# Peptides against a protein of PDB entry 8BZL: the designs that were tried, part 236

Target 1, 228 residues: chain A of PDB entry 8BZL
Amino acid sequence: SYDRAITVFSPDGHLFQVEYAQEAVKKGSTAVGVRGRDIVVLGVEKKSVAKLQDERTVRKICALDDNVCMAFAGLTADARIVINRARVECQSHRLTVEDPVTVEYITRYIASLKQRYTQSNGRRPFGISALIVGFDFDGTPRLYQTDPSGTYHAWKANAIGRGAKSVREFLEKNYTDEAIETDDLTIKLVIKALLEVVQSGGKNIELAVMRRDQSLKILNPEEIEKYV
Target 2, 242 residues: chain B of PDB entry 8BZL
Amino acid sequence: SRRYDSRTTIFSPEGRLYQVEYAMEAIGHAGTCLGILANDGVLLAAERRNIHKLLDEVFFSEKIYKLNEDMACSVAGITSDANVLTNELRLIAQRYLLQYQEPIPCEQLVTALCDIKQAYTQFGGKRPFGVSLLYIGWDKHYGFQLYQSDPSGNYGGWKATCIGNNSAAAVSMLKQDYKEGEMTLKSALALAIKVLNKTMDVSKLSAEKVEIATLTRENGKTVIRVLKQKEVEQLIKKHEEE

## One batch from the design tools (peptide; made by RFdiffusion4, then SolubleMPNN)

Design b1_p23_2_s3 (from b1_p23_2, 9 letters changed)
Fold by OpenDDE base, seed 1:
Structure b1_p23_2_s3 (fold): chain B 228 residues (1-228), chain C 242 residues (1-242), chain A 23 residues (1-23)
Amino acid sequence: as target 1 above (228 residues)
Amino acid sequence: as target 2 above (242 residues)
Amino acid sequence: SSFEKRDDPVSREAAERARELMY
């Protein structure tokens, strides 16, 4: 019966649909996140936007709230569903708790949503991983990653998608306190990390920065080229 | 493994949704539909394949559907699926109008349907819709707009695009000939005929095999018009003379 | 609509491009 889109355990204890969803993530464009001292930075590999495509509709970095933004790798349609639900939750939290969400809170919400789709009979996992960055109300910069299983962890720096292995290897070698000492150095680190997998330089990178007490800023290509 | 090819809403070992891909393959066999955004309007052009001489109803458009006063769409794929989705689009647009007392923004209507399409790829017991859509519209936020959506529930905004048979070749031609910022509706119509003439597997393009709709603004109102056969004939003739 | 199985290489390329847009 084809109606059983069931995430079930294999005899050896594997959730194959979750693992296969992780393979879907690896087909996605590379995304990188770095937590600096007073900045969080997201970078995404721009797939060659078809010349006739509207760039506004191809954004892989989005705001969830004023203090939180997200990049993803994997199925774009799945990501839209997650983003919309996260945005609703951020607004609901502001109304009910009278404070913005913490980055951990919204990450946990997204993770819980993903996890439920791994247990619900007749649902497949979300084919996305996400990098969630922002500032808590106390001004602490945060970076979280979540995967199709609904697991999440806090990171100093991480990458997801097709080139994630190479980017992570770069970050493991180059992420130091000195490398993130300034906002500019942190931005440069993200760009350098993406350039490990992006061949055509700064033109194929989408970069977003969030500084303490500031809204998400998407850098234009000219601003990115200054760091290359 | 062939086992994943037949199941709906499951990932393959490689992280692929084969049923969505197969739906896209089915759409590739459908008649060509193209959309072109101009400065002063937007158009849809579609291949008409089912010319039944015995059809009593002069269906003005087989593949182009009016959604509301400000939007229309063209479909490539399974006709029955297209009818369901087109009806849903109309219902969504009407419900929004009733709730907010203003027309639904174009992208919101597209997104609402795309969320439905996505759900049919994620919830068991459902198959993907075997339909891609091109949407043309006008709203006060972005003006004239062209969108494309696929069975996955993905969508994008376009200046010009094509779905259905020979869509890749059509898109290539559109990329070559589309002049950003300089496209008039008149030039867009000429480009549409040029692309269809090259992409349709016909010895001679005829007006009976082509449907064209334009969306314009006149006196602060949106006007959606399906071109008459004579108007299409004139466009074809003009192209043959060039 | 008779889905004539046009095994057209161009249609396959279009489907591949569409698949690439999914991710």
Scores: peptide ipSAE 0.296, ipTM 0.745, DockQ to the pose 0.383
Fold by OpenDDE base, seed 4:
Structure b1_p23_2_s3 (fold): chain B 228 residues (1-228), chain C 242 residues (1-242), chain A 23 residues (1-23)
Amino acid sequence: as target 1 above (228 residues)
Amino acid sequence: as target 2 above (242 residues)
Amino acid sequence: SSFEKRDDPVSREAAERARELMY
């Protein structure tokens, strides 16, 4: 059966394991990324933390380096592997090239990693999509998206996960130059976009902000509520 | 080799890893393991199922394993898989200690094993481990800690949790009775007995069927202690009197 | 060893909880 073959094309040209990995992504919590003028913002739907679970161990947004942040949708364990490899690559790049990675570089690295897992008979695809945001050394804000196939594209704004369609529709309508004119407006846009699929406002949103020449800031619930 | 394709964990059309889920289902039939975090310590409580009268070796613990001086774990699932993973945990911890001349942080040890578990869900010719683990530990970064990991290679920190048979009911009871910020090790032990008494499919809870280990700090050192049967009997008796 | 799906309610609940933690 072609659906069970990891690296075999179907007669109609489909890689079913890649497509099914994309279905795994759709089971993940919604993540949104927006590129502003001098800011990049990631927002994620907080998974309901089980009572008695330590919230510290439930993170959907992570730093890859000082200038790069990533959100993901799909299999958390798969994401951890990708994140760890990306972090190692970021550090390796700093050591070998003496400069931080560009957002495109690390995105391409992650994409290539994913692609290899779609072509090897001994490996299943990664069940994750990622939004990768950050700043290049020239201060240019970047947003990239990767999927299980190992494709990647640059975006102004995008969403992944279970609510991605609704969030993208919102962003397509509301992403304008005026809507990202200020950092605060950009943050507000992300929050509004997530509120299309997230119930109960700021308590169920994880939000990370990276401004030009600043470190990643994770907003607390009170800070998020100010934008609602 | 075509042989690896048939044994590689693959996605379903719905994006599910059925082999991982089936491993998790198998764990649901394993003996119950509880973990409870207290202010002054952390504990594991596990069901002993293999009480054979002819067992010569009084295994000190069937389901609770000391990993290093600062960590222990309990296992629910396939015993052979558990032995492999617990040995790997010990090796990881030892290698870290040798390399850095300090104990491995609790979460790092958990993560290292979880990366191995994840790999067995992604690489060809491998099956998921049919094992969930509870980890208790202390480190200088976060103090007392409790973690749970599953066959997927996912993990999380917990104040209290349960794996194995009737784990859902146990977790429900823990959610009801766990008092955040007020949990002493003594109260945690009492809670563990209470939960096990209700979740174990036994007519009467007996000390022979329960393993309990505590992890505490004494004089700046971690102390991991498996409770003696007499101590467990006293806990059971106390519960029966309440 | 291939694990077979068990359709018992206890296994199902455990599996559901596990699935919730996977994603």
Scores: peptide ipSAE 0.296, ipTM 0.759, DockQ to the pose 0.649; fails the geometry check
Fold by OpenDDE base, seed 3:
Structure b1_p23_2_s3 (fold): chain B 228 residues (1-228), chain C 242 residues (1-242), chain A 23 residues (1-23)
Amino acid sequence: as target 1 above (228 residues)
Amino acid sequence: as target 2 above (242 residues)
Amino acid sequence: SSFEKRDDPVSREAAERARELMY
């Protein structure tokens, strides 16, 4: 029987396809997010850009809207689908509500999308987790994480992907009010956290910064090295 | 576990999509295709395996397909799947042109197909396409471009790359010999021949077994040209003399 | 169709690289 790929409960109540999708996330490059006072920072482990690969096509951090950006871990092709859907929703929201999305709203949208793919017949879960950061229209910085199950939570700092455990352990020890007192310190915290798992220093880190009322800025390698 | 091999679009316990991986394995047995980006153009070179004397020579190219005036692709993998995907690329490009009255940007065409490929990895009752593609193109945004896509729906831009049989060895050779910023189309052609000569499972490279297309800009227009057999022979001969 | 199954270790490596690019 070519069983239709259905995410079904095991006899013991497990959704194995969701759990296995979480394992797919663990194969992804490490991503870290930190919420500062007036800044949100995403850092991602650059996959060793194969010699001869165009670096512009290997971006792990993307804007969803002017006030929201996302990093992901897991299946890159799956992520593209989620990103595209999220971008459409952000634009739709601006048109219908006349305000940009809140970070929570777009996170919930993404989470709901993921959840539907865990429950719909003939669909597999998305093999991605995402860190979603940005500013609400009131200027509040936000960080959310969402998983293949469609769960989401707000965080001060978090990590996803293959090195997430080590990065989280670092953040748990080093995330303090003093460590995020300034924008520069917040950026340094992210870099230090990634350096727990990333070899070869700043060259293998993609870093994106969003400040209040500012657009997403992707730091170049030279800018990153200033914080190392 | 064997249980996950039989179902087309499920995760393994380790988070792997075996059907996608198996599709990629199948592509490894296909004829070699390589792409090289130069400063003044971009090329595709493909192994022609089906040299049947009875094949009507009228076939412009077996493995290299013109997509529109500004783009071409080569395919490695299941021929039937390749035909479907190349047709879809042409349709996407045409629809865009009709809608916007300008050619589709190269990356947008690639991504549109990649989203289709991805869907075939996520929806039940479908199998992944057993095809990898190399895309060459020009647009006003990025100039000359080379892309690769695989059965997963992932893609990337490249200076040089290879798909199909012995692709890993080819990529290794390209990494050694490709000089960033110094690559002319002429040097790229020579490099293509060099790599194919080493990666094709033939005792001697012959022009009948190789298809080469170049994409250049002339007078503000994109020119896609498939090299004549005689031109390929000259390239091979030159390589043998070096 | 000349799908000679080349059990080519290089093709396997290419497939492995492709797998790595999935994530």
Scores: peptide ipSAE 0.280, ipTM 0.727, DockQ to the pose 0.372; fails the geometry check

Design b1_p23_2_s3 (from b1_p23_2, 9 letters changed)
Fold by OpenDDE base, seed 5:
Structure b1_p23_2_s3 (fold): chain B 228 residues (1-228), chain C 242 residues (1-242), chain A 23 residues (1-23)
Amino acid sequence: as target 1 above (228 residues)
Amino acid sequence: as target 2 above (242 residues)
Amino acid sequence: SSFEKRDDPVSREAAERARELMY
């Protein structure tokens, strides 16, 4: 029987392929997102770049548009597909609506894309979760998460990937208004959260910040060490 | 486990794509291909397994394919799959050239194929390609480049890497002997021979069993050259004397 | 000569590394 990839309900109402895709996410490097007052911060666990690998080809944080960026956990090849489609949609929105996408809009687009891949008999789910951060046109910082099912929610802070549980537990304890009072404190919170699961400090962290009316900035290791 | 390995393009309970993993396993049994990036060029070296005397020697390379004027690739895995992917690479490169009136950047070509590979891991009724590729190229954006892609549709840039049989041992040797910033094409060729001599499952390395291509820049043009057997013999001889 | 598909441990390690790179 040439078993087509069919995402079907189990007798108990589970979509096993979606659940298994979530297990694929858990194999991914840890990513964390935090919404500050006037900043959004993404941090990702750097997989040890193999000796002789070009680091530029290992990107876990990607811009979707000038006002939106995404980190992901799970299958890198799957993520590339989602990122490309999201970028196209962001540009299309600018052309058709004459405004940048809201973070919610692009999140919903990505979520809808993922959902369709859970309902088509000819497709498997995407093996990725994503943290989508950015600023709406009104200058409001936003953080959203999507999973393989196509669900999405807004967060103050969240984490995905292999260390997500520990990072979330840390954030639940340490995310306060005081902890995000300044941009620097917000960045420090993300770094501290990642250090719960990342060994050897700042060398193994990729960190990106987006401030109001500013482009995505990826911090270099030296900049990260200032917060450690 | 067995239920999910027999089904195409589905996740296992552990979040694994067994068909992709099995494709990678199959590639592990293919002839060795290595790539080395140098300051003044990039090379591919591949094991030639089909040395049948009745093969028309006019066949330029068993495993190394020119993609365009600025890029070549080597393949490890299923030959038929490799032919399909190599042809697709050429088509993508040509379409880009026609559309933009400039050569496709190396990474964009690699990415375009990787998206196809990924699709064959996600869409029902398709199996993963049983092929890994090494890409060498030059473009105005990044200069000399070396990429590796696998059946999952993942890729990465490398200073040196290996695919196929004994690739792990080869990579280990490359990690030991590769000198970043000091690698000349000449030294890269010597390193390639050294690694192949140790990793190819042959009693003695011979020029008939090795294909080597170099990509260099001469007078502002990319030059892709497959080494002649005599040149490879000289490299082997030099290695034996060291 | 039967090209014995070598169940090469080194090839398995390479496949494992490739698998690790998938995520």
Scores: peptide ipSAE 0.204, ipTM 0.665, DockQ to the pose 0.319; fails the geometry check

Design b1_p23_2_s4 (from b1_p23_2, 9 letters changed)
Fold by OpenDDE base, seed 3:
Structure b1_p23_2_s4 (fold): chain B 228 residues (1-228), chain C 242 residues (1-242), chain A 23 residues (1-23)
Amino acid sequence: as target 1 above (228 residues)
Amino acid sequence: as target 2 above (242 residues)
Amino acid sequence: SSFERRDDPIAEEARKRAIELMY
């Protein structure tokens, strides 16, 4: 009888597949999120785009809805599944509730999805963490993180992926009210944080900005260099 | 560790999916397939390994498959898996056409299959597909396109790429010789022959061992054409003269 | 049988690249 159970408790109470999925996240490119006063910023380490690769297909920051965007670290294919599910939920919510999702709501949805994949015998956990940022309908900026376990928390700033430790250490030291006083300062903070782990400066950074009552803006390399 | 490389696609302690990695290993032993995007078209070139004299001259390329009027693909890996995935691509494209009364956008077809591939890496009782694909296509959104997908369900758009045997060497050569913005279909064909000549484990490249398909636009219609052996011979000859 | 030997460093590199692209 092949034990069909994929994610099971060890004798010492560990869910090893969840822990190992977290290791998969650490293999991912670094992502950082920062909540400003009236802005949310996501930054990701650009994976070295192969010279012949189309850059449009390598985006690690995506919109979930008009008011919510997500960056991830870990398995790209797994992320696509989560993103698609989240997008469907955002649209469904708009249709059924007649309001956009709150950032917390969609985060909880994603977290619940992940959790289910930790409990089903026929499924492995998702090998991704996500930073989810956006604005609630009331204009409040939000930043959440989800992990392979299905846990989620709200953050002022956070990082995921291979360089997350160094980036978090930087943010812990440099995230102040003064550092996020303006939109530009908030963007600069994200860039500086990523530069702790990203080589070759702003060319290897993807940056997304969402301001209150504005759509997601992906900054071009020239725009990023202005903040460096 | 032996426990994580066995029956079900699970994470190793290091966060690796060994079954996916092993599927990719299997693809490394498959015949070479390359794709090149040009300004005026896109091509696939594939190594034909099964040159059995007794093979019925199947008019259709062994490794290049027409998916719809606007797309084709080539496969590297397990043939049976390739057949399943190629059929699925056709079905997805047909369903889309029926539903929307227009051809499926190239990237959407690729992503739909990639989601299937991903599922086979995540659900119990399934193994990854031992297949990588190159996709060529045209749509009104992005024009000529080239994509690559692997067993993980990951994909990317490319100007030029290679899968299968000696793919790394091929990609290196493509990087050296591919001229962005200046690539004509003619130059792409020449480049394909050049790369295949160096990457195929043959003393001399012969037309019988190479399949080439081009995708172009003529009079507002997509034309997918498999080159005749004589045309391939001429390309090889030109390369040898250079 | 053009089965490249498992020890083909080029094939191994290609595999490594493919694996890297997973993340």
Scores: peptide ipSAE 0.246, ipTM 0.682, DockQ to the pose 0.339
Fold by OpenDDE base, seed 5:
Structure b1_p23_2_s4 (fold): chain B 228 residues (1-228), chain C 242 residues (1-242), chain A 23 residues (1-23)
Amino acid sequence: as target 1 above (228 residues)
Amino acid sequence: as target 2 above (242 residues)
Amino acid sequence: SSFERRDDPIAEEARKRAIELMY
């Protein structure tokens, strides 16, 4: 009976479907997030847009609200579901609480959504990890990561996807107070981190920047090249 | 392990969704469908395989479906699944029109269906749809558009693409011959015939084996037209003379 | 005509591309 797609514990206490969903994440394009002093930066490895594909339809970084952005690694279709749910929640929060969500709040919401899909009968886990960045109302920059299990943590910097290990190793070595002293330095740090796994520079990087009290800005290739 | 092949909505140890991959395999055996975006229109060209003389209904279009006044699609894969999805597309478009008193934007319609497709890859007791679709449309936001979606619920916009049998070869040919910014609908039609002639598993391309629809704008209205066999014959003849 | 599941290497390539686009 194929009906029992249930995420169940193994005898060893493992949730194999969650672990396998994490393997799906590793197949995704690399994404990196860095929290600066007054800036948050997301960078994503741009898969070579197939010749004749519309680049507009290939977005790895999306806004959840005016103050929150997300990058993901893993199944694109799964990510779309999570993004849509998160956007609805952000709007709902504004209506009910009369304030924008905190980055932690929306991260927790996404995490809870993912967790439910690990525990609900007849559902598989989401095959995505996400980097969620933004500013709280008090102007504090935040970076969170979620995985297929629904676990979430706050980070100074992190990476997800196929090249995440190499990027994290780079960030562990190079993330210093000096390296994030300015917005430009923070952006450079993200680009350098991505260049550990991305070939041929700025053309293969999608970069988004959010500054305090500013909307998400996606940098064009020319703007990215200025930092390379 | 074949164990993961049999379950419809689970990850393999490698992070693969085999049922989705198998659905894509099934589509690879379906008749070829092409889509080409031009400056002045967009077209679908599809292989017609069911030429049964005894079919009472002259199915003028076996594989091309009008969705609304501004959109059409072609399908590759399981016919029954295609019928369900095309009906759903029409319902989504109609509901949107009723709710907002405007036609649904092309990408939004595609996305809505793709969310359904995705759900059938994530919820237990469901199998992926064994269907890929090409969508052509016009809206006020992006003008003429061409989209492709697969069983995973993934989609993308394209200038030209192909699904079904020999799709990879077709895409390669499209990459070679598609001239960005210079593609007229007339040139697109010629290109479609050229590609189909080389990629269809037929000894000779004939008008009876090809369906072509064009979407254009005339006097501020979208016009979706299925080419008559005679028109297709002329296109084939022209190709043979070149 | 037996729809021979021809392991069409071209179809397989197309499938591989489609799979790659999933992620």
Scores: peptide ipSAE 0.245, ipTM 0.675, DockQ to the pose 0.351
Fold by OpenDDE base, seed 4:
Structure b1_p23_2_s4 (fold): chain B 228 residues (1-228), chain C 242 residues (1-242), chain A 23 residues (1-23)
Amino acid sequence: as target 1 above (228 residues)
Amino acid sequence: as target 2 above (242 residues)
Amino acid sequence: SSFERRDDPIAEEARKRAIELMY
């Protein structure tokens, strides 16, 4: 059947394994990204940590480099593979080009990696979408999204995962120049967007902030609650 | 009706990897493995199922594997798969030691194996490993650690957890009785016996059916010790008296 | 070698939990 073939188009032009990988993404925790003026913000729905689980090992936001951060939705194990390869590429780029990657460059790298896994016989697609944020060397904030197909686009704001539709609808209504006028307002926008789908307020949100010329900061729950 | 997929590396229409889920189901029927983190150590307790009268004395732990001087693991699932993965863990740890002249950090070893597991879920012609693992270890970064990994290549750190047969019930009991910050290795051993006694499908827990290993620090060195049968008997006896 | 499978009435719950942890 076409749905069981990894690299076969259906008669109507569908790559079912890619589409089904997108369904895997929808099972993932919600992630949101917003590009502000001088800030990029990632927010993720905290997965319920089991009582006896170490929270340190439950991370949905990760640094790819000093200037790039990523959140993902979908298969965690698949994400780890992509993250590791991206990190290696970031370091390789620094060594070979003597500059950090642009956010677009590393996004394209990840997208190309994903695309190869949609076209190669004997490989299934990655079951992840990613929001990739950061700053280019010129200080320009960037936000990109990738999906299982290996497509990528630049965004002002976007969301992925199970609550993505609701969050995107919120962002479409509320993302304005005024709403991102300050860093604090931008952070508040992300939190409000996540609260559309996240229960129990700021305690169930992971938030990462990268400001221009600053390192990635992961906000603690108390810091998040100040914006609620 | 439950959907069955014959191919290993495909998504279902709902975004599920059925072969991975089926591997997880198989693990649910495997012997119970338990891990508990304490302030002064970490332990693994595993059900020993292969007890036959004609079986020669098992001089070595059947379910618990020493990986290096600082780590051990226990496996629930297909024994042959377990042997392959435990050997790979040892090789990874050895290569790291040779390369860096220091022991591999616990989480890095776990992650390295999990990347292999993940690959077997993504590359064609390969099936998922039908095993979950519990890892115990010590390193200078995080001290005593307990990890669990599954056929998907996912892993997590735990204070206490269980895999294999009746794992859900065991985890429930651990959640009730595990005292965060107050767990000694002694209390952890007692808890392990308590949980195994309730979750193993046996009328009476016997030392011959349980393997226990502890990982401690003595004089700045990691000590991995498999408990002697007599020690396990004493733990069982103590539990029966309570 | 294979292991001997036993019936686990709560295996389904454990499996569901494991599957949830995949994402």
Scores: peptide ipSAE 0.329, ipTM 0.762, DockQ to the pose 0.354

Design b1_p23_2_s4 (from b1_p23_2, 9 letters changed)
Fold by OpenDDE base, seed 2:
Structure b1_p23_2_s4 (fold): chain B 228 residues (1-228), chain C 242 residues (1-242), chain A 23 residues (1-23)
Amino acid sequence: as target 1 above (228 residues)
Amino acid sequence: as target 2 above (242 residues)
Amino acid sequence: SSFERRDDPIAEEARKRAIELMY
């Protein structure tokens, strides 16, 4: 057994492993989330897929349930663990409560999981931040972010990963009620935000859209280019 | 600061997992393993380094392991770690078969092991496995498949890839010569020999130094076959004549 | 001689790519 706490307070009160996990997030591909009126949109910077790599195995956006999806920045293998745990919880909730999870509920679950890994002996923090989007049963669109510390907050729009600062600055300037008035405008806002940090246009963007009472739709590159 | 290098797998100030990176570095010194996906099959080709004439057990496959009837893998890295992981793969596959009365889908088996690998990068008192794997398989969902996994617990599907020594050069050659949609198993075998001949640190490629396994479908069944030395010799000879 | 010397630019690039794939 590893008897030593990995995440400990420094003399000045810092949790360095949590801070360093945040640095791992900054190494990740940029992800952006935007909440529209009746739509939620996730966009992710595509990693340069190696020519011989199967694209189906490179997914940055995943469904947690029919009404919830997630993008992440940071360690891909860490993300897989979180995603799997979240999916199990979503299914468990449906079985026990007979309703789908709220976006807040599953976010809180993920956040609690992350927090435990910051306090448990022999565990390092998860090296991921996540953008979690979806619809509650009442049809309300939601966007949440969680970080390696296990904190979470609701957002109108946010970004994570290496280009997050630039994307957030763009969103702060351009996120208005007018800019999200329609689904198409909301999608366009996400694409424009990502283009602040992505050089090769629509070919290097993964985009997912969830509309009210609709399933997650991943847009193909051709669909994305229509908004550029 | 070397402080983060000597401890359990923790984040550096820059957000790096040095123990995982060092495990990957160690794999770079291991024998070369290639995987190539074809339209009619998939293959693994691996460098055999330990040709000890005095080994009593001629292991026909030092680096290629059958996992179940539909999957095989090759390993690059620490042998002891490889043995543990390959045994775990077999156990996972068998448990799935018993539970569901059908073979485990290829990607699910890969993912299950990758979750174990990831755990060894996150939990204290553990070190990363010093092993990368190539997986070949067939299932009813995706047909012929090739996967690669590393010490981080990351994985991906590939049309062709390489792990171990000179893997970068091999991948470059594969990228150049791999013809998408036109790759037959025969052509894949020839390509494997071509790449190994250029990437292995040997003056002359010999059948004794190369292990090749093919996975095909015959009469609705998966057939995993390790090529005989004579077959490998013929492939090498053919390459030398071109 | 193993081409994958620590000082081999090709090997270094491959390692960098492998590390980048972690994120």
Scores: peptide ipSAE 0.260, ipTM 0.692, DockQ to the pose 0.298; fails the geometry check

